# Peptides against a protein of PDB entry 5D63: the designs that were tried, part 227

Target 1, 292 residues: chain A of PDB entry 5D63
Amino acid sequence: SLRRGIYHIENAGVPSAIDLKDGSSSDGTPIVGWQFTPDTINWHQLWLAEPIPNVADTFTLCNLFSGTYMDLYNGSSEAGTAVNGWQGTAFTTNPHQLWTIKKSSDGTSYKIQNYGSKTFVDLVNGDSSDGAKIAGWTGTWDEGNPHQKWYFNRMSVSSAEAQAAIARNPHIHGTYRGYILDGEYLVLPNATFTQIWKDSGLPGSKWREQIYDCDDFAIAMKAAVGKWGADSWKANGFAIFCGVMLGVNKAGDAAHAYNFTLTKDHADIVFFEPQNGGYLNDIGYDSYMAFY

## One batch from the design tools (peptide; made by RFdiffusion4, then SolubleMPNN)

Design b2_p29_8_s2
Fold by OpenDDE base, seed 5:
Structure b2_p29_8_s2 (fold): chain B 292 residues (1-292), chain A 29 residues (1-29)
Amino acid sequence: as target 1 above (292 residues)
Amino acid sequence: SAAEEAEIAALREALARARAELEAIRAAA
């Protein structure tokens, strides 16, 4: 039921998220409760959920920043067993790193059960303080204890979801052809997207006829986002969303190359002009080609 | 409340111990 994707995982009882302490890749790094800021990247609090083939509702959880996996220490069923980051692989058979994730009894939150021990990921005492212990704890699927209930906020989109968002946009030409480059995309907040743009040097780049014009700007932005992704995250199996479009105006006498990203709710696209860093719902062109 | 949470935690710990003991007994049989 839970889709493959990147999630911010928030406690259902208190405003605390599942955090890999300091984003450290060291084996045994504590996973703890930590405060978060809505609509931000929350660096140490993003988890790639990879479904295990032929094992119902079971996943590995890879921390995007560290590239390590959520691990129940020694797979112990003892209440209070530490949950840590540990090296692993997406399709491991190690039950210490396999998590059955299903809806709780409230129908909105999830519970996270260790596949081997059958204990649940628990924010101990519902402690909302930074660094609060997260541990394996006994429980049942049906009980309403908020210490073991988690909201999975999706921070990524599949290529199919991105394709659907594009298809809904009114500024797509009838001859449109889209080319999908990856399978899963982290969608950045606009503030982060803009910061990448600023850091790329594009704001200081001069438009020059043919030699450095709209296509160069658009491709440079995509390259900058790609590099940022590679430099920022240790996990694999996802990309950072940044599209390139080619469009034609309504009169048919001008063409343009530009970027696009997804809106906050992932339902629509928004156009980005790499020549000035602007976000637009209508860039004045209809896209006949995109790659992302 | 904090008091309720503490009580719940204590009960869960007690239950966990009881389950573990029962499992150990079953495994030894």
Scores: peptide ipSAE 0.000, ipTM 0.326, DockQ to the pose 0.006
Fold by OpenDDE base, seed 2:
Structure b2_p29_8_s2 (fold): chain B 292 residues (1-292), chain A 29 residues (1-29)
Amino acid sequence: as target 1 above (292 residues)
Amino acid sequence: SAAEEAEIAALREALARARAELEAIRAAA
């Protein structure tokens, strides 16, 4: 079954993603097909899938940018019914906003069925143009029609997945203690992470003994990422991944505070030095504490 | 660890159920 998380949802037939037009939070905003750029944020094209308790394979889909939900207009079963952004809640009982999401017959892509109407989210005519209509359309689970098949590319990690990535890293001290602050984390591309660092003022900050040293830099970076998240997204129920670590060198005579994020495949961590904006696989310290 | 992951998953499910109950209360008000 599909896990709770943030997804970039791409058509299986053409290079088009499910896009909330202009990221608008207005009720009735069209959801459309739109081009995307790999390894970027794709602001209007990120969706938080929240599983409905005790309803198998059923979710709400919240647009991260607008905070509105995927909605089948009037819950109509008519082919060509508009799919729009609309105000809602994560655990709504409104069948217009409930979507059954299961694997298609190919075992890789998913189909998205409206819970009430039993119609499927369809990229009309497989149109790859920007602004192409996405609508509810008649279909079946076993059909191979690529207009109704979608790849769910996971853009977030659970706290458990982050914990597992940390545990696999060779630069973790035997006394390591991790503290998990949130449940689901949007993982940023390094370019975005670096831009937040640049915008924070940290590149111009002066290291000063104790008064503004390694821990201050690391905490300031985390604060900058937190603020960026709050300012950028209207959806709730997730955080932006940015960890803080305390580490000790192998000799045990020096300590350091630094940041870390996840690699593109979410399988590993990479260390980030907030004093110079560098990414390192080995920062020269073994972490004995982290919070993220 | 696998045990920790399972515990976190269970906690998430419990939280989701609690949220659903809260939403049901709000919807009934």
Scores: peptide ipSAE 0.000, ipTM 0.267, DockQ to the pose 0.017
Fold by OpenDDE base, seed 3:
Structure b2_p29_8_s2 (fold): chain B 292 residues (1-292), chain A 29 residues (1-29)
Amino acid sequence: as target 1 above (292 residues)
Amino acid sequence: SAAEEAEIAALREALARARAELEAIRAAA
């Protein structure tokens, strides 16, 4: 079954993603097909899938940017019914906003069925143009129609997945203790992570003995990412991944504070030095403490 | 997209300035 998480939802037939037009929070905002750029955030195209308790394979889909939910207009079963953004809640009982999401017959893509109408989210005519209509349309689970098949590219990790990635890293001290602060984390591309770092003013900050040293840099970076998240997204129930580590060198005579994030495949961590903006697989320290 | 990211960055900056201004007003009151 599909896990709770943030997804970029891409059509299986054409290079188009499910997009909330202009990221607008207005009720009735069209959801449309739109081009996307790989390895970027794609702001209006991220959806938080929240599983409904005790309803198999059924979710709400909250647009991360607008904080509104995917909504089948009037819950109509008529082919061509508009799919829009609309105000809602994660655990709504409104069938207009409940979506059954299961694997298609190809075993890789998903189909998105409205819980009430039993129609499917359809990229009308497989139109790859920006602003192409997405609508509810009649269909079946076993059909091969690519207009109704979607790849769910997971853009977030659970705290457990992050913990597992850390545990696999060779630069963890035997005394390591990790502290998990949130449940689900949007993992940023390095370019975005770097831009947040630049915008924070840290590149212009000067190292000063104890009063503004490694721990201050690392905490400032985490604070900057947190603020960026709060200012950028209207949806709740997730955080932006940015870890802080304390580490000791191999000789045991020096300590350092630094950041870390996850690799693109979410399987590993990469260290980030907030004093210079560098990404490293080996920062020269073994972590004895982390919080993220 | 890159364009969207740039726009959001600008909006965040504007928000930060507005918050700072509000704090200054409150401090002066």
Scores: peptide ipSAE 0.011, ipTM 0.414, DockQ to the pose 0.020
Fold by OpenDDE base, seed 1:
Structure b2_p29_8_s2 (fold): chain B 292 residues (1-292), chain A 29 residues (1-29)
Amino acid sequence: as target 1 above (292 residues)
Amino acid sequence: SAAEEAEIAALREALARARAELEAIRAAA
C-alpha cells in the first residue's frame, strides 16, 4: 500500500509529472502534465498523500505549494472531466477529492482512481507537452494504458525512516539519544539545502568563542530551514528535514555541534557543517544526541 | 516567487558543480 508522504508523480509513458499550473491556490486551477527536472524540488509538482482512516488505499492529494487538493470537477464520471486544484481538507468526505491509489498491473506504477466516479487520472492522449490536460477517464485496474499509470517518487521520509537511517550510520556514539520533532519530512536536494544556508547569512557569520560557536551555527541552520519551509509551502502536516547533532571526537576531548540531512535514496545520513557549508560522510565526531 | 528564485539558484549551483567535476575529470585524464 502507498504510504503517507510527499510524492513527485510521474507518468509511466512520457517524461511528464502531475503539475498544479503556476502553483495557484485558486479554486479550479488546472492540474496538467509538465516537464520536470530530476533531483530538484519541482515546486508545483509535489503532492502530500494523506491516507483516509478506515478506507483502504484511499487518499487526499494536497499540492505542497498551493495547499489545495486534487479535485475531480463535479465528481463527474464523464471521460475528459477536468482535474483541478481546489480548497479542501486532508480528511474530507468529499468524494471529488478522494483518490484510491493502488499498484497497476505492472507492479511498479500506480493508478489513481477517483473514489466517487471510479474514473482514473489520465494524461490525455499521453501528451508530453507542458500544460497537457489531465482528466478523469474511464478505465480498469488491469488495463496497461500508460496514460493512466503513474510512478510515485517519494520525496519525504517518516520519522521512523529517518531514525533507521541514523541507526545505520557508523558515526553514532554508544550513548546516542535521538529526539524526533515531526512525523514526515521533505528531504531537500543538497543544492537547495545549500541555498538556504547561503540565504541565512551563516556564510558571513563569524565564529566567536562561546557567544557564537558551533551550536549557534547548527541551530541557526535548522531555524533557517524551518523558516524556509514556512515561507515556501502552503500545505501543512510535514516538516523540512534538517537535523542537529551533538558529537564527540574519537579522543573524547572535543565536542562539536553540526547538522545532517539524508542522502538521495533516504537510506543514509550525510553530515553538514554549517560553519563552511560542507557535506561530509565523516565529520570527525560521533553523535551522542540529535533532534530533527 | 521567492521559492522559484531559490529553485533557479539551486539549479545554477548544481550546474556549476557538474561543470567543475567535468573539468576535474578532463584535467586528470
Scores: peptide ipSAE 0.016, ipTM 0.434, DockQ to the pose 0.019

Design b2_p29_8_s3
Fold by OpenDDE base, seed 5:
Structure b2_p29_8_s3 (fold): chain B 292 residues (1-292), chain A 29 residues (1-29)
Amino acid sequence: as target 1 above (292 residues)
Amino acid sequence: SAAEEAEIAAIRAKIQEATAALQAEQAAA
């Protein structure tokens, strides 16, 4: 079954993603097909899938940027019915905003069925152009129509997945204690993470003994990412991944504070040095504490 | 301390459980 998370939703037939036009929060804003750039944020094309308790394979889809929800216009079962952004809540009972999401017959893509109308989210005519119509359309779970098949590229990790990634890393001290601050984390591309670092002013900050040293740099980076998240997205119920670690060297005679994020495949962590903006697989310390 | 070691052990166990759960989901998906 599909996990709770943030997804980039891509058509199985053409290189087009489900896009909320202009990221607008206005009710009735068209959801359209739009081109995307791999390994970027794709601002208007991220969707938080929230599973409905006790309703199998059924979700709301919240646009991360606008904070509005995928909505089948008037819940109509007519082929060609518009799919729009509309105000809502994560655990709504409104069938216009409830979507059953299950694997297609190919076992890799998903189909998105409206709970009420039983029609499917369809990229009309498989049109790959920017602004192409996305609509409710008649269909079945077993048919192979690529207009109704979607890849769900997961852009986030749960706290449990983050814990697993940390546990696999060889640079974790035997006394390690981790403190989880949130439940679901958007994982940023390194380019975006670096840009936040640059915009924070940390590249120009002066290291000063104890008064502004490694822990201050690491905490300042965490704060900068948190602020960036709050300023960038209208949806709630997720955080931006940026960890803080305290580590000790192999000799046990030096300590350091630093940041970390997840690799692109979400399987591992990579260390980030906020004093110079470097990414490292080995920062020279074993972590005995983290919060993220 | 013994109390700290017990807490660390409990945290490690939770991490192991989370890892196992993730692997199970990946195998089922």
Scores: peptide ipSAE 0.000, ipTM 0.309, DockQ to the pose 0.027
Fold by OpenDDE base, seed 3:
Structure b2_p29_8_s3 (fold): chain B 292 residues (1-292), chain A 29 residues (1-29)
Amino acid sequence: as target 1 above (292 residues)
Amino acid sequence: SAAEEAEIAAIRAKIQEATAALQAEQAAA
């Protein structure tokens, strides 16, 4: 079953993603097919899937940017019914905004069925052009029609997945304590993470003994990422991944504070040095404490 | 202390168990 998380939703037939037009929060904003760039944020194309308790395989889909929800206009079962962004809540009972999401017959893509109408989210005519219509359309779960098949590329990790990634890393001290702060984390591409670092002013910050040293840099980076998240997204119920670690070197005579994020496949962590913006698989320290 | 080490070991064991469970869930999905 599909897990709670943030997804980039791509058509299985053409290189088009589900896009909330202009990222607008207005009710009735069209959801359309749009091109995307792999390994980037794709701002208007991220969707938080929230599972509905006690309703199998059923979710709301909140646009991360606008904070509005995928909505089948009037819940109509007519083919060609508009799919729009509309105000809502994560655990709504409005069937216009409830979507049953299950694997398609190919075992890799998903189909998105409106809970009420039983019609499917359809990239009309498989049109790969920007702004192509996405609509509710008649279909079945077993049909091979690529217009109604979608890849759900997970852009976030749960706290448990992050914890697992840390646990697999060889640079964890025997006294390690980890503290989880949130439940779900958007994992940023390194380019975005670096840009936040640049915009924070940290590249121009001067290291000063105790008054502004490694811990200050690491905390400032985390604060910058948090602020970026708050300023960038209208949806709630997730955080932006940026960890802080305290580590000790192998000799046990030096300590350091640094950041970390997850690798692209979300299976491992990579260390980030906020004093120079470097990414490292080995930062020269073993972590005895982390919070993220 | 030995008590602290035991607590750390217990926490790590729980993490490992949770990780294994998560991996099993991911493989089944």
Scores: peptide ipSAE 0.000, ipTM 0.306, DockQ to the pose 0.026
Fold by OpenDDE base, seed 4:
Structure b2_p29_8_s3 (fold): chain B 292 residues (1-292), chain A 29 residues (1-29)
Amino acid sequence: as target 1 above (292 residues)
Amino acid sequence: SAAEEAEIAAIRAKIQEATAALQAEQAAA
């Protein structure tokens, strides 16, 4: 089954993603097909899938940017019914905003069925143009029509997945203790992570003994990422991944505080030095504590 | 507020449970 998480949802037939037009929070904002750039944020095209308790394979889909939900207009079963952004809640009982999401017949893509109408989210005519209509349309689970098949590219990790990535890293001290702060984390591309670092003013910050040293830089970076998240997204129920570590060198005579994020495949961590903006596979320290 | 504290506590409990589950899997591997 589909896991709770943030997804970039791409059509199986053409290079088009499910896009909330202009990222608008207004009720009735069209959801459309739009081009996307791999390995970027794709601001209006991220969706938080929240599983509904005790309803198999059924979710709400919250647009990360607008904080509104995917909504089948009037819950109509008519082919061509508009799919829009609309205000809602993660655990709504409104069938207009409940989506059964299961694997298609190809075993890789998903189909998105409205819970009430039993129609499917359809990229009308497989149109790859920006602004192409997405609508509810009649269909079946076994039908091979690519207009109704979607790849769900996971853009987030659970706290458990993050913990597993840390556990696999060779630069973890035997005394390591990790403290998880949130349940689900949007993982940023390094370019975005670096831009947040630049915008924080840290590149111009001066290292000063004790008063503004490694721990201050590392905490300032985490704070900057947190603020960026709050300022950038209207959806709730997730965080932006940015960890802080405390580490000790192999000799045991020096300690350091630094950041870390996840690799593109979410399987590993990479260390980030907030004093210079560098990414390193080995920062020269073994972590004895992290929080993220 | 008390309500916020309760919510935070509930979240922490869920995280702790998830962490424990993962650790159990790692210990079994």
Scores: peptide ipSAE 0.000, ipTM 0.330, DockQ to the pose 0.053
Fold by OpenDDE base, seed 2:
Structure b2_p29_8_s3 (fold): chain B 292 residues (1-292), chain A 29 residues (1-29)
Amino acid sequence: as target 1 above (292 residues)
Amino acid sequence: SAAEEAEIAAIRAKIQEATAALQAEQAAA
């Protein structure tokens, strides 16, 4: 079954993603096929899938940027019915905004069926052009039509997955204590993470003994990421991944505060030094405390 | 909990009713 999380939803037949046009929050905004750039944020193309409790394989899909939901216009079962962004809630009972999402016959891609109409989200004619129509269309679960098959590329991690990544890292002290602050985290590409760092003013900040040293830099970075998240996205129910660690060196005679994020595959962590913007697999310290 | 299960059941029932109503409207149209 599909897990709760943030997904980039890509067509199985052509290099197009499900895009909310212009990221607009207006009711009736078209959802369309659009090109994307791998390993980037793809702002208007991120969707929070929220599972409906005790309703098998059924979700709402919230656009991360607009905060609106994928909606089949009037719940119509007619082929070619518009799929739009529309105001809603994560646990709605409106069948226009409820989607059954299951594996297709190929076992890799998913099909997205409207709960009420039983029609499927379809990239009409498999059109790869920007702005191509996405509509409800007749179909079956067993059909191999790539117009109705979608890859769900996971762009987030749960707190449990983040915890597991930390636990696998060799630079964790035996006395380690982690504090989880949120439940689901959008994981940023390093380029975006670095840009937030640059925009924070930290590159121009001066290290000063006690008054503005390693902990101040690390906390300032986390605050900058938090603010960036709040300013960038209208959806709720997720955070932006940026951790803070306190570590001790092998000799036990020096301590440091630093940041960390997840690798692209979400399996490991990478350390980030907010004093210089560097990414390191080994920062020279073993973490005894983290919060993220 | 039993209370949570009851709430979930109520939500499911509402979804089913809304779906049935929509289908009936479509069939009458």
Scores: peptide ipSAE 0.021, ipTM 0.416, DockQ to the pose 0.009; fails the geometry check

Design b2_p29_8_s4
Fold by OpenDDE base, seed 5:
Structure b2_p29_8_s4 (fold): chain B 292 residues (1-292), chain A 29 residues (1-29)
Amino acid sequence: as target 1 above (292 residues)
Amino acid sequence: SAEEEREIKELRELFERARAEYEAIAAAA
């Protein structure tokens, strides 16, 4: 079954993603097909899937940018009914905003069925153009029509998944203690992570003994990422992944504070030096503490 | 900003507590 998380939702037939037009938070804003750029933040195309307790395979879908929810207009079962962004809540009982999401017949893609109308989210005519209509349409779970088949590419990790990635890394001290701050984390591409670093002013910050040294740089980076998250997204219930580590060298006579993020496949961590913006698989220290 | 300062303060406090905990464990080992 689909896990809680943030997804980029791509059509199985054409290179088009589910997009909230202009990222607008206005009720009735069209949800449309739109092109996307792999390995980048597709701002209007990220959706938080929240599972509904005690309702099998059923979710709300919140647009990260607008904070509004995927909504079948009037819950109509008529083919061609508009799918829009609309104000809502994560655990709503409004069937217009409840979506049953299960594997399609191909076992890889998903179909998205409105809980009330039993119609499916459809890229009308498989149109690959920007702004193409997405609508509720009649269908069945076993049909192979790619207009109604969607790949759910996970863009976030749970705290447990992050913890597992850390545990697999060879540069973790035997005395390691981790402190988890949130439950779900949007994982940024390195390019975005670096841009936040640049915009923070850290590249121009001066190292000063104890008063502004490694721990200050690492904490400042995490604060910058937190602020970026708050300023960029209207949805709640997730954080932006950026960790802080304390490490000791092999000789045990030097310590360092630094950042870390997750690799593209979310399986491993990579270390980030906030003093120079470098990414390293080995920063020269073994972590005895992390918070993220 | 004031918001950033608040976050930094909170993170520093967390950092210090975690560091102290590690040092206590290391001393007991």
Scores: peptide ipSAE 0.023, ipTM 0.520, DockQ to the pose 0.673; fails the geometry check
Fold by OpenDDE base, seed 3:
Structure b2_p29_8_s4 (fold): chain B 292 residues (1-292), chain A 29 residues (1-29)
Amino acid sequence: as target 1 above (292 residues)
Amino acid sequence: SAEEEREIKELRELFERARAEYEAIAAAA
């Protein structure tokens, strides 16, 4: 079954993603097919899937940018019914905004069925052009039509997944204690992470003994990421991944505070030095404490 | 910004509490 998380949803037939046009929060904003750039944030094309309790394989889909929800217009079962962004809540009972999401017959892609109408989210005519119509359309779960098949590329991790990634890293001290702050984390591309670092002013910050040293840099980076998240996205119920670690060197005579994020495949962590903006697989310290 | 400063303060407090907890556990071991 599909896990709670943030997804980039890509058509199985053509290189087109489900896009909320202009990222607008207005009711009735068209959801359309649009091109995307791999390994980028794809601002208007991220969707938080929230599972509905006690309703099998059924979710709301909240656009991360606008904070509005995928909505089948009037819940109509007519082929060609518009799919739009519309105000809503994560656990709504409105069947216009409830989507049953299960694997297609190919075992890799998903189909997205409206709970009420039983029609499927369809990239009309498989049109790969920007702004192509996405609509509810008749179909079946076993049909192989790529117009109704979607890849769900997961852009987030749960706290448990992050914890597992940390646990696999060889630079963790035997006395390690982790403190989990949130439940679900959007994982940023390094380019975006670096840009936040640059915009924070940290590149121009001066190291000063005790008053502004390694811990201050690391905490400032996390604060900058938090602020960036709050300023960038209207949806709630997730955080932006940016960890802080305290570590000790092998000799045990030096300590350091630094950041870390996750690799592209979400399986490992990579260390980030907020004093110079560098990414390292080995920062020279073993972490005895982290919060993220 | 004021928001960032508040967040830094809160995170620093969390940092210190976590550190104190670690040291207490280590001392008791």
Scores: peptide ipSAE 0.021, ipTM 0.508, DockQ to the pose 0.517
Fold by OpenDDE base, seed 4:
Structure b2_p29_8_s4 (fold): chain B 292 residues (1-292), chain A 29 residues (1-29)
Amino acid sequence: as target 1 above (292 residues)
Amino acid sequence: SAEEEREIKELRELFERARAEYEAIAAAA
């Protein structure tokens, strides 16, 4: 089953992603096919899939940028029915905004079926052009039509997944305690993470003993990421991943505060030094406490 | 060592203060 999370949804046939046109929050904004750049923030192309309790394999899809939901216009079963962004709620009962998402017959891609109409999200004619129509279209779960097959690339991690990644890292102290602040985290590319760091003013901040030292830098970075998230996205129910750690050296007589994020594959963590913007696999400390 | 454990505990307390600072910053934003 598809897990709750933020996904970049890519067509199985052509290099096109499901895009909310211009990221607009207006009701009726077209959802279209659009090109994307791998390993970047594709702003209008991120969707939070929220599973509906007690309805198997069924989700709402909230556009991260606009905060609106994927909506089949009038819930019509007619082929070519518009799929748009529309105001909604994560746990709506409106079948226009409920999507059954299950593996296609190829076992890798997914199909997205409207719960009410039983039609499928379709990249019309497999058009790879920017702005190509996405519509509800007749189909079956077993069909191999790539117009209706989508890869769900997970762009987020659950708190449990983050916890597991931390636990696997060799630079975790035996006394480690983690404090989980949120349930789902958008994981940023390092380039974006670095840009937030730059924009925060931290590169120009002066280290001062006690008054503005490692913990202040680390906290400031997390605050900057939090603000960036709040300013960038209208959807709720997720956070931007940026952890804070305290670590102790091997001798146990020195400590450091630093940040961390997740690697691209979400399997591991990488340490981030907010005092210089460096990414390190080994920061020279074993973490005994973190919050993220 | 026992001393190491005590030091780590103290550092954890410092961390909690830093966390509080974060929360204050977030609340002010």
Scores: peptide ipSAE 0.021, ipTM 0.437, DockQ to the pose 0.110
Fold by OpenDDE base, seed 2:
Structure b2_p29_8_s4 (fold): chain B 292 residues (1-292), chain A 29 residues (1-29)
Amino acid sequence: as target 1 above (292 residues)
Amino acid sequence: SAEEEREIKELRELFERARAEYEAIAAAA
């Protein structure tokens, strides 16, 4: 079954993603097909899938940018019914905003069925052009039509997945303790992470003994990422991944505070030095404490 | 900003509490 998380939803037939037009929060904003850039933040194309308790395989889909929800207009079962952004809540009972999401017959892509109408989210005519219509359309779970098949590329990790990634890293001290702050984390590409670092002013910050040293840099980076998240996205129920670690060197005579994020495949962590903006697989310290 | 300052303060407090907890555990080990 599909896990709670943030997804980039791509058509199985053409290089088009489900896009909330202009990221607008207005009721009735069209959801359309749109081109995307791999391994980047596609601002209007990220969707938080929230599972509905006690309703199998059924979710609301909240646009991360607008904070509005995928909505089948009037819940109509007519082919060609508009799919729009509309105000809502994560655990709504409105069937216009409830979507049953299960694997298609190919076992890799998903189909998105409206809970009420039983029609499917359809990229009309498989049109790959920007602004192409996405609509409710008749279909069945076993059909192979790529117009109604979608890849759900997970852009977030759970706290458990992050914890597992940390546990796999060889630069963790035997006394390590992790403190988990949130449940689901949007993982940023390094380019975005670096841009936040640049915009924070940290590149121009001066190291000063104790008053503004490694821990201050690391905390400032985490704060900058948190602020960026709050300022960038209207949806709730997730955080932006940016960890802080305390580590000790092999000799045991030096300590350091630094940041870390997840690699592109979300399987490993990479260390980030907020004093110079560098990414390292080995920062020269073993972490005995982290919070993220 | 005021929001950033609040976040930094809260994170610093969390940081210090976590560090203190670690030291207490390490001392008891």
Scores: peptide ipSAE 0.021, ipTM 0.508, DockQ to the pose 0.510

